Peptides against a protein of PDB entry 3T6J. Designs and how they scored, part 117

Target 1, 375 residues: chain A of PDB entry 3T6J
Amino acid sequence: PIVESYIGFIESYRDPFGSRGEFEGFVAVVNKAMSAKFERLVASAEQLLKELPWPPTFEKDKFLTPDFTSLDVLTFAGSGIPAGINIPNYDDLRQTEGFKNVSLGNVLAVAYATQREKLTFLEEDDKDLYILWKGPSFDVQVGLHELLGHGSGKLFVQDEKGAFNFDQETVINPETGEQIQSWYRSGETWDSKFSTIASSYEECRAESVGLYLCLHPQVLEIFGFEGADAEDVIYVNWLNMVRAGLLALEFYTPEAFNWRQAHMQARFVILRVLLEAGEGLVTITPTTGSDGRPDARVRLDRSKIRSVGKPALERFLRRLQVLKSTGDVAGGRALYEGYATVTDAPPECFLTLRDTVLLRKESRKLIVQPNTRLE
Target 2, 372 residues: chain A of PDB entry 3T6J as posed
Amino acid sequence: PIVESYIGFIESYRDPFGSRGEFEGFVAVVNKAMSAKFERLVASAEQLLKELPWPPTFEKDKFLTPDFTSLDVLTFAGSGIPAGINIPNYDDLRQTEGFKNVSLGNVLAVAYREKLTFLEEDDKDLYILWKGPSFDVQVGLHALLGHGSGKLFVQDEKGAFNFDQETVINPETGEQIQSWYRSGETWDSKFSTIASSYEECRAESVGLYLCLHPQVLEIFGFEGADAEDVIYVNWLNMVRAGLLALEFYTPEAFNWRQAHMQARFVILRVLLEAGEGLVTITPTTGSDGRPDARVRLDRSKIRSVGKPALERFLRRLQVLKSTGDVAGGRALYEGYATVTDAPPECFLTLRDTVLLRKESRKLIVQPNTRLE

## One batch from the design tools (peptide; made by RFdiffusion4, then SolubleMPNN)

Design b2_p15_7_s2 (from b2_p15_7, 11 letters changed)
Fold by OpenDDE base, seed 2:
Structure b2_p15_7_s2 (fold): chain B 375 residues (1-375), chain A 15 residues (1-15)
Amino acid sequence: as target 1 above (375 residues)
Amino acid sequence: PYVVEDRTFEGSVRG
């Protein structure tokens, strides 16, 4: 089989400032069947980038065809195993040199391997559908997250010679209607400017891209879903995200007013955005479990995903990108930390819900390093 | 063994 590997100081999620990389490495085998789907996604990437909710002036000037491969991990060295990877983790290099994407297929399989009786926070009517489509929806979400999430957007830069990578006279900020008033100077990076929120903010942007673009018929077609199946994959993807937003509370530390996991913080933010949209799109209901202890149910109205959810996510995602492109740290922090704040205010009472989440926490998912055999 | 973390929907933080 085809073998891929990487090693080095790569991911900065464990750095509170998002700058210092953790030493990491893996060896993996290419899954050819799944890689073929991602190759089709790559073939459509340039067109799909245009579907994102920001002007072309906020997108890459020139599309650079990336590599995308599905991998089955044989060995992984690090603090944790991700479901997907987009490298390099430098936006300037991504937009000028290109990037590579991988989906860790067998890691995803472990992540969604939940028994029905242990599946928390879903309505009974949704459980079978969720179990059936969680895997496929993960493939879609991770593919979009890496390729068109992390792989999208432009940073406005002024180089050492004072030259801009955008036309100051013609480029308009879609949020303000004004000319661009802030940018990255020489030596400034996404992580250096946005610091403590950089990782989670970027994950939130990438997850939002996934949710937003999974609504596009071409995306589901690429992954082999049509008709009712496509709609079910969309529904389960969105349902999984709002559920994840609730589960995210496990990773919030009230005493320190901080988050311990960037992706889960991002998912909580998305939940808050979709709750804010209202109109019955998302409902979280405290309940009592069969054991007589607190429980909860998440409901997503399928019929309102496109009419209510998509517009809300569009507006939010555009704001994320505009603030990122312009290096507007003050605006970005205000927006993101606003949605990332966890209180016990009604109607949601998130701190109370957190107690429920902790009570219903599943046993840890473990990945045991596999072996290979010739048969 | 490793805990499923980070870019998963139900990841866990490792100490």
Scores: peptide ipSAE 0.033, ipTM 0.665, DockQ to the pose 0.233
Fold by OpenDDE base, seed 5:
Structure b2_p15_7_s2 (fold): chain B 375 residues (1-375), chain A 15 residues (1-15)
Amino acid sequence: as target 1 above (375 residues)
Amino acid sequence: PYVVEDRTFEGSVRG
């Protein structure tokens, strides 16, 4: 088998300021079949990047072909095992060698094991479809999230010699219509500048890229879906994200006004964006469970994904990117924290919904290390 | 130019 491993101070999610890396390591085996699909996605990456909702001036000037591999994890040492990874975390290495994406396939497979009777917050009509397409939709979302999410966008930088990596006279901010007014100075990074919101903000951008680009027929074709199957994968992907936004409330601490999980905060933000779009796209309805206790149902109108959802996500995603590119921390924080705020204001009453989410919380899955044997 | 990030399943990683 082809074996991959990495070890070091890699992820910074446990640092409230998003700067200090946690020591992490894994050993994994390459899944050749699934990796082949990701290679097809890589082959289309340069073209797909052009489909993102920002001007070319806000995208990388030079496309560097990344690697993408699906891995079956044998052992993982860290605070938590992820579904996907984008590395390295060092600027000098990224500049010289590019970046690598990995999908932890067997981790995703564990996530697929939800039983129908335990599936919360979905309408009965959606449960079977959700169960059928959750796995495939995850593959699509993770692939897009890592490769075209984290792998997209340009940071405007002034280097130590005073040179800019963009033309100050000609590059226009698409949100303001004006010239670029802010940028990263030498030594400033995304994490150092955006600090407490950096991780969740970037995850939100990456997740949004996934939702946005999964609507492109070429993406679904790469993963082997056409016709009705492709539409179902799209629907389930969006439905999963909306549901995840509700589930995210578990990871909010009202007393401290903080989030304990960056990705779940990101998913809640996306839910808020799609709710704000209105027009019946997303509906969260409090209900009563069979036990007589509070429950809830999330509905996503399939027919409004492209007409209502996509434009809303496009505008939001563009704003995320523009604020990121320009290093506009004040604007970025205002935007992101606004959507990340959890109150009990009607009609959503999110704090009340949080109680429901906690009440209906599924038992944590136990992930067991696999064994290898000679036969 | 890009940020190193991770994608987690629900509750898999605590931030």
Scores: peptide ipSAE 0.027, ipTM 0.658, DockQ to the pose 0.101
Fold by OpenDDE base, seed 4:
Structure b2_p15_7_s2 (fold): chain B 375 residues (1-375), chain A 15 residues (1-15)
Amino acid sequence: as target 1 above (375 residues)
Amino acid sequence: PYVVEDRTFEGSVRG
């Protein structure tokens, strides 16, 4: 078997300011079959990057071919086991030196191992489809999230000598129509500048890239889906995201007005964006469960994903990228915290929904170290 | 109680 490992102060999710890395390490075995799919995605990455909703001037100047490997983790030392990894976490290094991607396949398998009778917040008509395609949709989402999410975009920088990595005279901010008015100074990083929102903001951007690009036929083809299967994978991927946005409320602490998990906060933000799009795209309906207690149903109108969802996500994703590229912390914070705010305001009544989410909460999962043998 | 960080697409490692 091919063994991969890494160790160090890697992820800053537990730092309120997003700067200090937590010590972690893993040992894993390469899944050759799934890695082959990700290699095909890498082969198409340069072209797919051009499909993202920002000008080439906001994308990396030179494409650097990354590695992408699917791994089955044997040992993981850390506070949590990720489903995907993109390293290094420094944007300047990503755009100048390159990056590596991994998918922790067996972790994903644990994540979607849900019994039908315990599957919450979906309509009965969607449950079988969801169960069938959740795994495949995760593979698509993880690949896009890591490779084209975290692996995309450019930071505008003025170096210590005063030189810019962009043409100040010709590059136009697509949101304002004006020349670029802000950038990162020497020594400033994404995390240092955006601080408390940096991790969740970046996860939101990466998740949004996944949803946006999964609509592209070439992406689905790479993963072996065509025709009706491809459309079902798309639908389930989007459905999973809006459901995750509801589930995310578990990780919000009203008393402290804070989120405990960056990824779940990001998914809630995406839910808010898609709800704001309106037109019946996403509906969350409070219901009464068979036990007589509160429940809820999430509905996604498949027919409106491309007509309503995609444009809304496009606009939002572009704004995320532009604000990130230009180092506009004020604008970025206003945008992101606006969507991340949890109130009980109608029509959604999210704090009330949170009570429902907590009531229907799944039992804690314990991830146990596996073993493997050569036979 | 400590809530374990969950970095999967669906929250699974929860306190």
Scores: peptide ipSAE 0.040, ipTM 0.674, DockQ to the pose 0.184
Fold by OpenDDE base, seed 1:
Structure b2_p15_7_s2 (fold): chain B 375 residues (1-375), chain A 15 residues (1-15)
Amino acid sequence: as target 1 above (375 residues)
Amino acid sequence: PYVVEDRTFEGSVRG
């Protein structure tokens, strides 16, 4: 077997300011079959990067071919085990040296263990599709999230000698139509500038990239989906995201007006973006469960994903990237915190929905280390 | 990294 491992101070998600890394490590075995799909994704990465909704001037100057491997984790030491990893977490190194991606495939399997009767917040006619395609859609989403989400975009920088990594005279901000007016100075980083919102903001950008690019036929082909299957994978991926946005409310603390999990906050933001798009794309309906207590249903109109959802997500994703590239903390915070705000305002009444989410939540699953054997 | 619907990295994004 091919074994991969890493160890060190890597993720800063538990630091409110996104600065201090938590010491973690893993040992895993390469899944060759699934790795082949990610290799094909890597082979298409340079072209797919051009499909993202920002000018080439906001993308890396030179494409650096990354590695991407699917892994079955044997042991993971840390506060939490991710489904996918993109390292290093330093934008300067990602831009100049490259990066590696891994998908912890057997971690995703834990999410598949939900019984149909316990699957909450979905219409009955969506449950079977969801169960069938949740796994495959996760593979697509994780691949895009890591490789083209975290692996995309450029930070505009002025170095210690005063030199810019962009042409100040010719580069135009696509949102304003003006020249670039802000950038990162020497020593400034994404985390240092965006601080408390940096992790969640970046996860939101990466998740949005996944949803946006999963609509591309080439992506689905790489993962082996065609025709109706490809459309079902797309549908379930988007459905899972809007459902996750509702589930995210568990991780909001109303009394403190804060979020306790970066990825779930990101998913709530995406839900808000797609709700704002309107036109019947996403509907959340409070209901009464069979037990007589509050419940809810999330509906996504499949026919409006491309016509309504994609344009809304495109505009939002472009704004995220432009604000990130230019180091516009004020604009970025205003945008992101606006969508991350949780109130009880109609029609959604999110605080009321939160009570429903808490009422219907499942017990936390325990991930146990697997065993291997020789045959 | 990508994290599923669990409490992985709980405590992040403290206001």
Scores: peptide ipSAE 0.231, ipTM 0.761, DockQ to the pose 0.107

Design b2_p15_7_s3 (from b2_p15_7, 11 letters changed)
Fold by OpenDDE base, seed 4:
Formats: C-alpha cells, sequence, structure tokens
Structure b2_p15_7_s3 (fold): chain B 375 residues (1-375), chain A 15 residues (1-15)
C-alpha cells in the first residue's frame, strides 16, 4: 500500500485568534480508486478557477497543479479528524509554491451514515433524496471546497522591499471600482490580520465556492452525474448546506456570543445569506413534532437555486474574496460578523430555533482506529 | 477514539 503521513502544528481552529497551530499527526493509506476521481477534478481546476466570481487579478497569477489524494486513515493524533484537507495553510505559500488536497475517505464514510428515522429538519418528501444523494453530494462539495475553495484566490502583498505582487495602477477593486487601497504588509498573514474570524471566514469562502461551482455542468460530469441525477446532486448539496446552517446553532454559545466550531459558523453564515436573498428560496418553519415537542423544517425551492440562490451567493462570495485579497479587516469583520450574529429577531428567531436544534440533537459520532490487513 | 471534526458536512462535534 501507498502510505502518507504528516505531523506538526497544522490547524489553528482551536486558537481563538486563528494563529497558533494544534499539534496533529496521521498515518493513512492511499485509496487509488477514489484518488483517480479527484484527479479528474484537478485536470479541470485551471478552467474552473476562471468561473469563480472575481477578476483574474484576484486569482493566483499562475496556476500550480496540486495533488489530490483520497486517504483512508489508520491512525490520527489530534482533537478530531477532518473530511478534507488543503495544505499548507499559508495563503502566500499556496499561491507561490502550490498545495496538496486530500479527502479522508473513511472519515467521510462515517459521516455518510444517516438513518432516515433520525434525519431531522427535512420535509418527508426530501428525506429519500437526501439519503440517496448525501454521499455523492458530499464528494462533490468536499472536492470543490478543498481544491477550488481553499485552493483559490490571491492575497495582495507588499514585500519588505516595498514591491507589490499586483499592479497598483491597473488592478481595480470590483466592489468599489477603484484602485486597490489596502493589502498585506510584510509579515502579515491571513490569520494574523483577520484573527478571530479568519478560520471561519475562510471555511465560509470554501463552502460558498463549493455551492457556487457545483452548479457548473462540467463539475457534475467529472463526478459522473448527468441529467436528473446531476440536478438532484445539486439540490441535495444546497439542501444539506442550508440544513447545516440550522444545525450549526448547536455550536453557538449565546452567553458568550461565540461560536465553538468554525465550519458550522460558516454554514450558518451561508444560511443567512441565502435567507436574505428571499423570494422563497429558503424557508425555515417551526413545527411541532410527533412527540408534541418543538421541531422545524427546512425547505429549499429547487427552481430558485439558479435564479435567486446563485446570484446572492455570487455577490457574497465575491465580497468575501475581495475583502480577503485586500486585507480589509474592517470591511471583512463587518460583513462576516453581521451574518454570524445570532439573535431572536423575527421572522427567523434563531435563538428560539437553537432551542429546537438542541432538543433534537443526536449523539456525537466517535471514530475508532481501524485495522488493515493483506488480502 | 475521535469525533468527526472539521471540514465535514455533518455535525462533527457535540458539546
Amino acid sequence: as target 1 above (375 residues)
Amino acid sequence: PFVVEDRTHELSVRM
């Protein structure tokens, strides 16, 4: 078998300032069959990057072909096991030296395990589709999230010698129509500059890229979906995201006004963006469960994903990228914290919904170290 | 044992 491993202070999700890495290490075996699937996505990555809603000047100057490997984890040392990884975590290194993507296949397999009777917050008519396409949609989303989410975008930098990695005279901010007015100075990084919102903000950007690009026919084709199947995968991917935004409330602590999970915070933000789009795209309805206790239903109008959802996500995603590229912390914080704020304001009444989410909470999943053998 | 954490589309941590 082909064995991969890494070790070190890698992820900063547990640092409130997003800077200090947690010690982490794993040993995994390459899944050749699944890796081949992601290689097809890599082959189209350069073209797909051009589909993202920002000017080429806000994208990497030169495409660096990354690796993408599916891994089956044998042992993991750390606080948790991710579904996907994009490394290194330094944006400047990603854009100048390249990066590697991995999908932790056997971790995803655990995440895919959903029993219909335990599936919360969906309409009954959506549950069967959700169960059927959850796995495939996750594969699409994780691939896009890592490769084209974390693997996209450019940071504008002025180095120690005063040189810029962009043309100050010609590059235009698409949001303002003006020349670039802010950038990263020498020694400044994404994490150091955006600090408390950096991790969740970046996850939000990556998740948004996944939703946005999964609408592209080429993406679905790469993953082997065509016709009605492709449309169902798209629908379930978007449905899963808006549902995740509701589930995310479990990870919000009202008393401390903080989030305890960066990815879930990101998903809540996306939910807020899509709710703001209005026009009946997303609806969250409080209900009463069969047990007589509070429940809720999330509904996504399939017919409005492209007409309402995509434009809303496009605008939001572009703003995320522009603010990230220009190092505009004030603007970025205002935008992100605005969408990440949880109140009990109508019509959503998110704090009330949080009580419902907690009431319907399932037991946590535990992963036990697997065995491997020759066969 | 570990909780399914980070970069997942499911609830990864229960607190």
Scores: peptide ipSAE 0.028, ipTM 0.665, DockQ to the pose 0.216; fails the geometry check
Fold by OpenDDE base, seed 1:
Structure b2_p15_7_s3 (fold): chain B 375 residues (1-375), chain A 15 residues (1-15)
Amino acid sequence: as target 1 above (375 residues)
Amino acid sequence: PFVVEDRTHELSVRM
């Protein structure tokens, strides 16, 4: 078997300013079958990058073919086990040297091993589809999230010599129609500029890329889905995201007005974006459970994913990227924190929903080290 | 990286 590992100060999620990495490491075995799908995704990456909703001038100047592997993790040392990884986390290195993507497949398997009776916040009619396609949809989402999410976009930079990595005279901001008015100066990084929102903002961008591109038939084909199956995978992926946005409320601390998990905050933001789109795309309905206690249902109108959801996500995702590229912290913070704000304002009443989420949350999951054998 | 909705990951971001 092919064994992969990494070790070091890698993820900065525990740093409130997103700068200092936590020491972690893993040992894993390559899953060749699933890796083949990701290799096909890599082969299409350059073309798929063009499908993202920003001008080529906001994308990397040169495509660098990354590595992508599905891994079954045997041991993971750290405060949390991710489902996917894109490294290095330094944008400059990603742009100049490339990057590696991994999907921790057996971590995903744990995540989607859900009993029907324990599924919260879904309509009964959606539960069977959700159970059936959550795993496959995760594979799609993780692949897109890592490869084309974290692996996309350009930062406009003025180097120490005063030279720009973009043409100031010709590059146009698609949101304003004007020339580029802000950029990263020498020594400034994504994390240093966007600081407290950097991690969550980037995760939101990556998750949005996943939702956006999973609508592309080529993507579904790469993962082996066609026809009704492809549509079900899309539906479940989007459904999972909006559900996750609701579940995310567990990780919000009202008293401190802060989020405790970057990815969950990102998913809440996406939920807010899709709710804002309106037109019946997403509906969250408070209900009463069989136990007589508060419950809720998330509904996603499948027929409106492309007509309502995609355009809303497109606009939002483009805005995220433009603000990121230009280093517009004020604009980026205003946008992101606006969607990340949790109030009890109607009609959603998110703080009330949070109480429901907390009431319905499951017990803590335990991830146990597996054994493996060569067959 | 992609992180699933799990309380375990809440611990990963705590200071």
Scores: peptide ipSAE 0.087, ipTM 0.691, DockQ to the pose 0.112; fails the geometry check
Fold by OpenDDE base, seed 2:
Structure b2_p15_7_s3 (fold): chain B 375 residues (1-375), chain A 15 residues (1-15)
Amino acid sequence: as target 1 above (375 residues)
Amino acid sequence: PFVVEDRTHELSVRM
């Protein structure tokens, strides 16, 4: 088998400023079957990038074909195991060696394992479908998230010599209708500039890209889904995201007004965006469980994903990208923190829902190191 | 140019 590994101070999610890396490492084996799907996704990446809701001027000038591999992890050392990886995190290495996308397939498989009786916050009619398609939908989401999420968008930069990587005279900000008024200066990075919101903001952008592009027929075809199956994968992917937004409340600390997980904060933001869209797209209803204690149900109207959800996500995703590209920290922070704010305001009453989420919290899944054998 | 950013898709959903 093909073995891949990495080790070092790589990810900075535990740094409030998104700068200092946590020491981690893994050893994994290539899953050839799933990797083939991601390779097809890579082959379509240049075209799919054009489907993203920003002008070509806000997308990368040149397409550099990355690697994308599905891995089954044998061992992972770190505080948390990712479902996907995009590396390297160093600009100099990106310039010289390119970049690699990774999906940790067997980690996702663990996440797929859900007992129907323990599946919270879904309507009964959705549970079987959710269980059936959670895995496949995750594969789609991770692939899009890594390759076309993290792999998309252009940062406007002025180099040390004063040269711009964009035409200041012709490039127009689609949100303002004006010329570009801000950019990254020499030495400024995404993390350094956006600091405390950088990680979660970027995860939100990447997750949004996944939801947005999973609606594209070519994407589902690449992953081997067609017809009703493709539609079910889409539905479950979106349903999982809105459910995750509710579950995210576990990782919010009201007393400190902060989030403890970047991805979960991102998913809550997406939930807020889709709730804001209204029109019955997403409904969260407090209920009473069979035990007589508080419960809740999340409903996603399948018929409104494309008509209501997609446009809402399109607008939001475009704003995220434009603010990122232009290095508009003030605007970006205002937008993101606005959606990330957790209050008990009606109709959602998120702080009250948080109590319900905590009440229904299940034990954290344990990933046990697998064994490999030769036959 | 096409450059991928330094992030992971962390598994954080329990159910």
Scores: peptide ipSAE 0.025, ipTM 0.613, DockQ to the pose 0.067; fails the geometry check
Fold by OpenDDE base, seed 3:
Structure b2_p15_7_s3 (fold): chain B 375 residues (1-375), chain A 15 residues (1-15)
Amino acid sequence: as target 1 above (375 residues)
Amino acid sequence: PFVVEDRTHELSVRM
């Protein structure tokens, strides 16, 4: 079999300032069968990048064909095991040298094993559909998240010689209508500038790319979904994200006004964006469980995903990218922290909902790292 | 990287 591995100081999620990597490593085997769909996605990546809601001037100048493989993890040493990886974590290198994507297939498979009776916060009518399509929707989301999320966008840079990687005279900020007024100077990076919000902000951008592009028929076709199946995959993907935004409250610490998990914070932000869109797109309803204790239900109006959800996400995603590209930390922080703020203000009452989430918390899953053999 | 939920990826056990 084809064996892949990496080791080193790679992910900086545990650094409050997002700069210092945690030492981790894995050994995995390539799953050739599962890699095929990701190769098809790679083949369409250059065209799909053009569908993202920012001008070409905010996208990478040159498309570099990345690798994308599905891996079955044999061993993983680290504080957490991801479902997908995009490396390197340096935007400049991603732009100039390229990147690699992997889906940790057997990790995803573990996440799919949810019993219907334990599935929280969904309407009964959605549970069977959710169970059926959660796996396939994850495949779509992971692929988009890694390849076109982390793999998209351009940082405006002035190098040590004073040269810009963009035309200062012609490039226009689509949000302001003005010329570019900020950029990354020599020695500045995404993490160094955005610091405490860098990891979560980037995950939010990547997740948003996934939701946004999963609406594209070509994407669903690549993964083998058409017609009603494609629509169900889209619905479940969006539903899962909205549900995840609610579940995310577990990882908020009210006393410290901080988040303990970057991805979950990102998902909460997306939930807030979609709630703000209004028009009945997303509804979270407090209920009473069969045990007489607090519960909740998340509802997503399927018919409003494209008409209400997509435009809201488009605007938000564009703002994320523009602020990232220009190194506008003040603007980026204001935007992101605004959506990441958790209060008990009506009508959502998120702090109250957090209590419900904690009450309904599922037991932590233990991931057992397997053995393998040649037959 | 994409992480489904922290609770599902926090602890790994070797066999």
Scores: peptide ipSAE 0.079, ipTM 0.693, DockQ to the pose 0.090; fails the geometry check

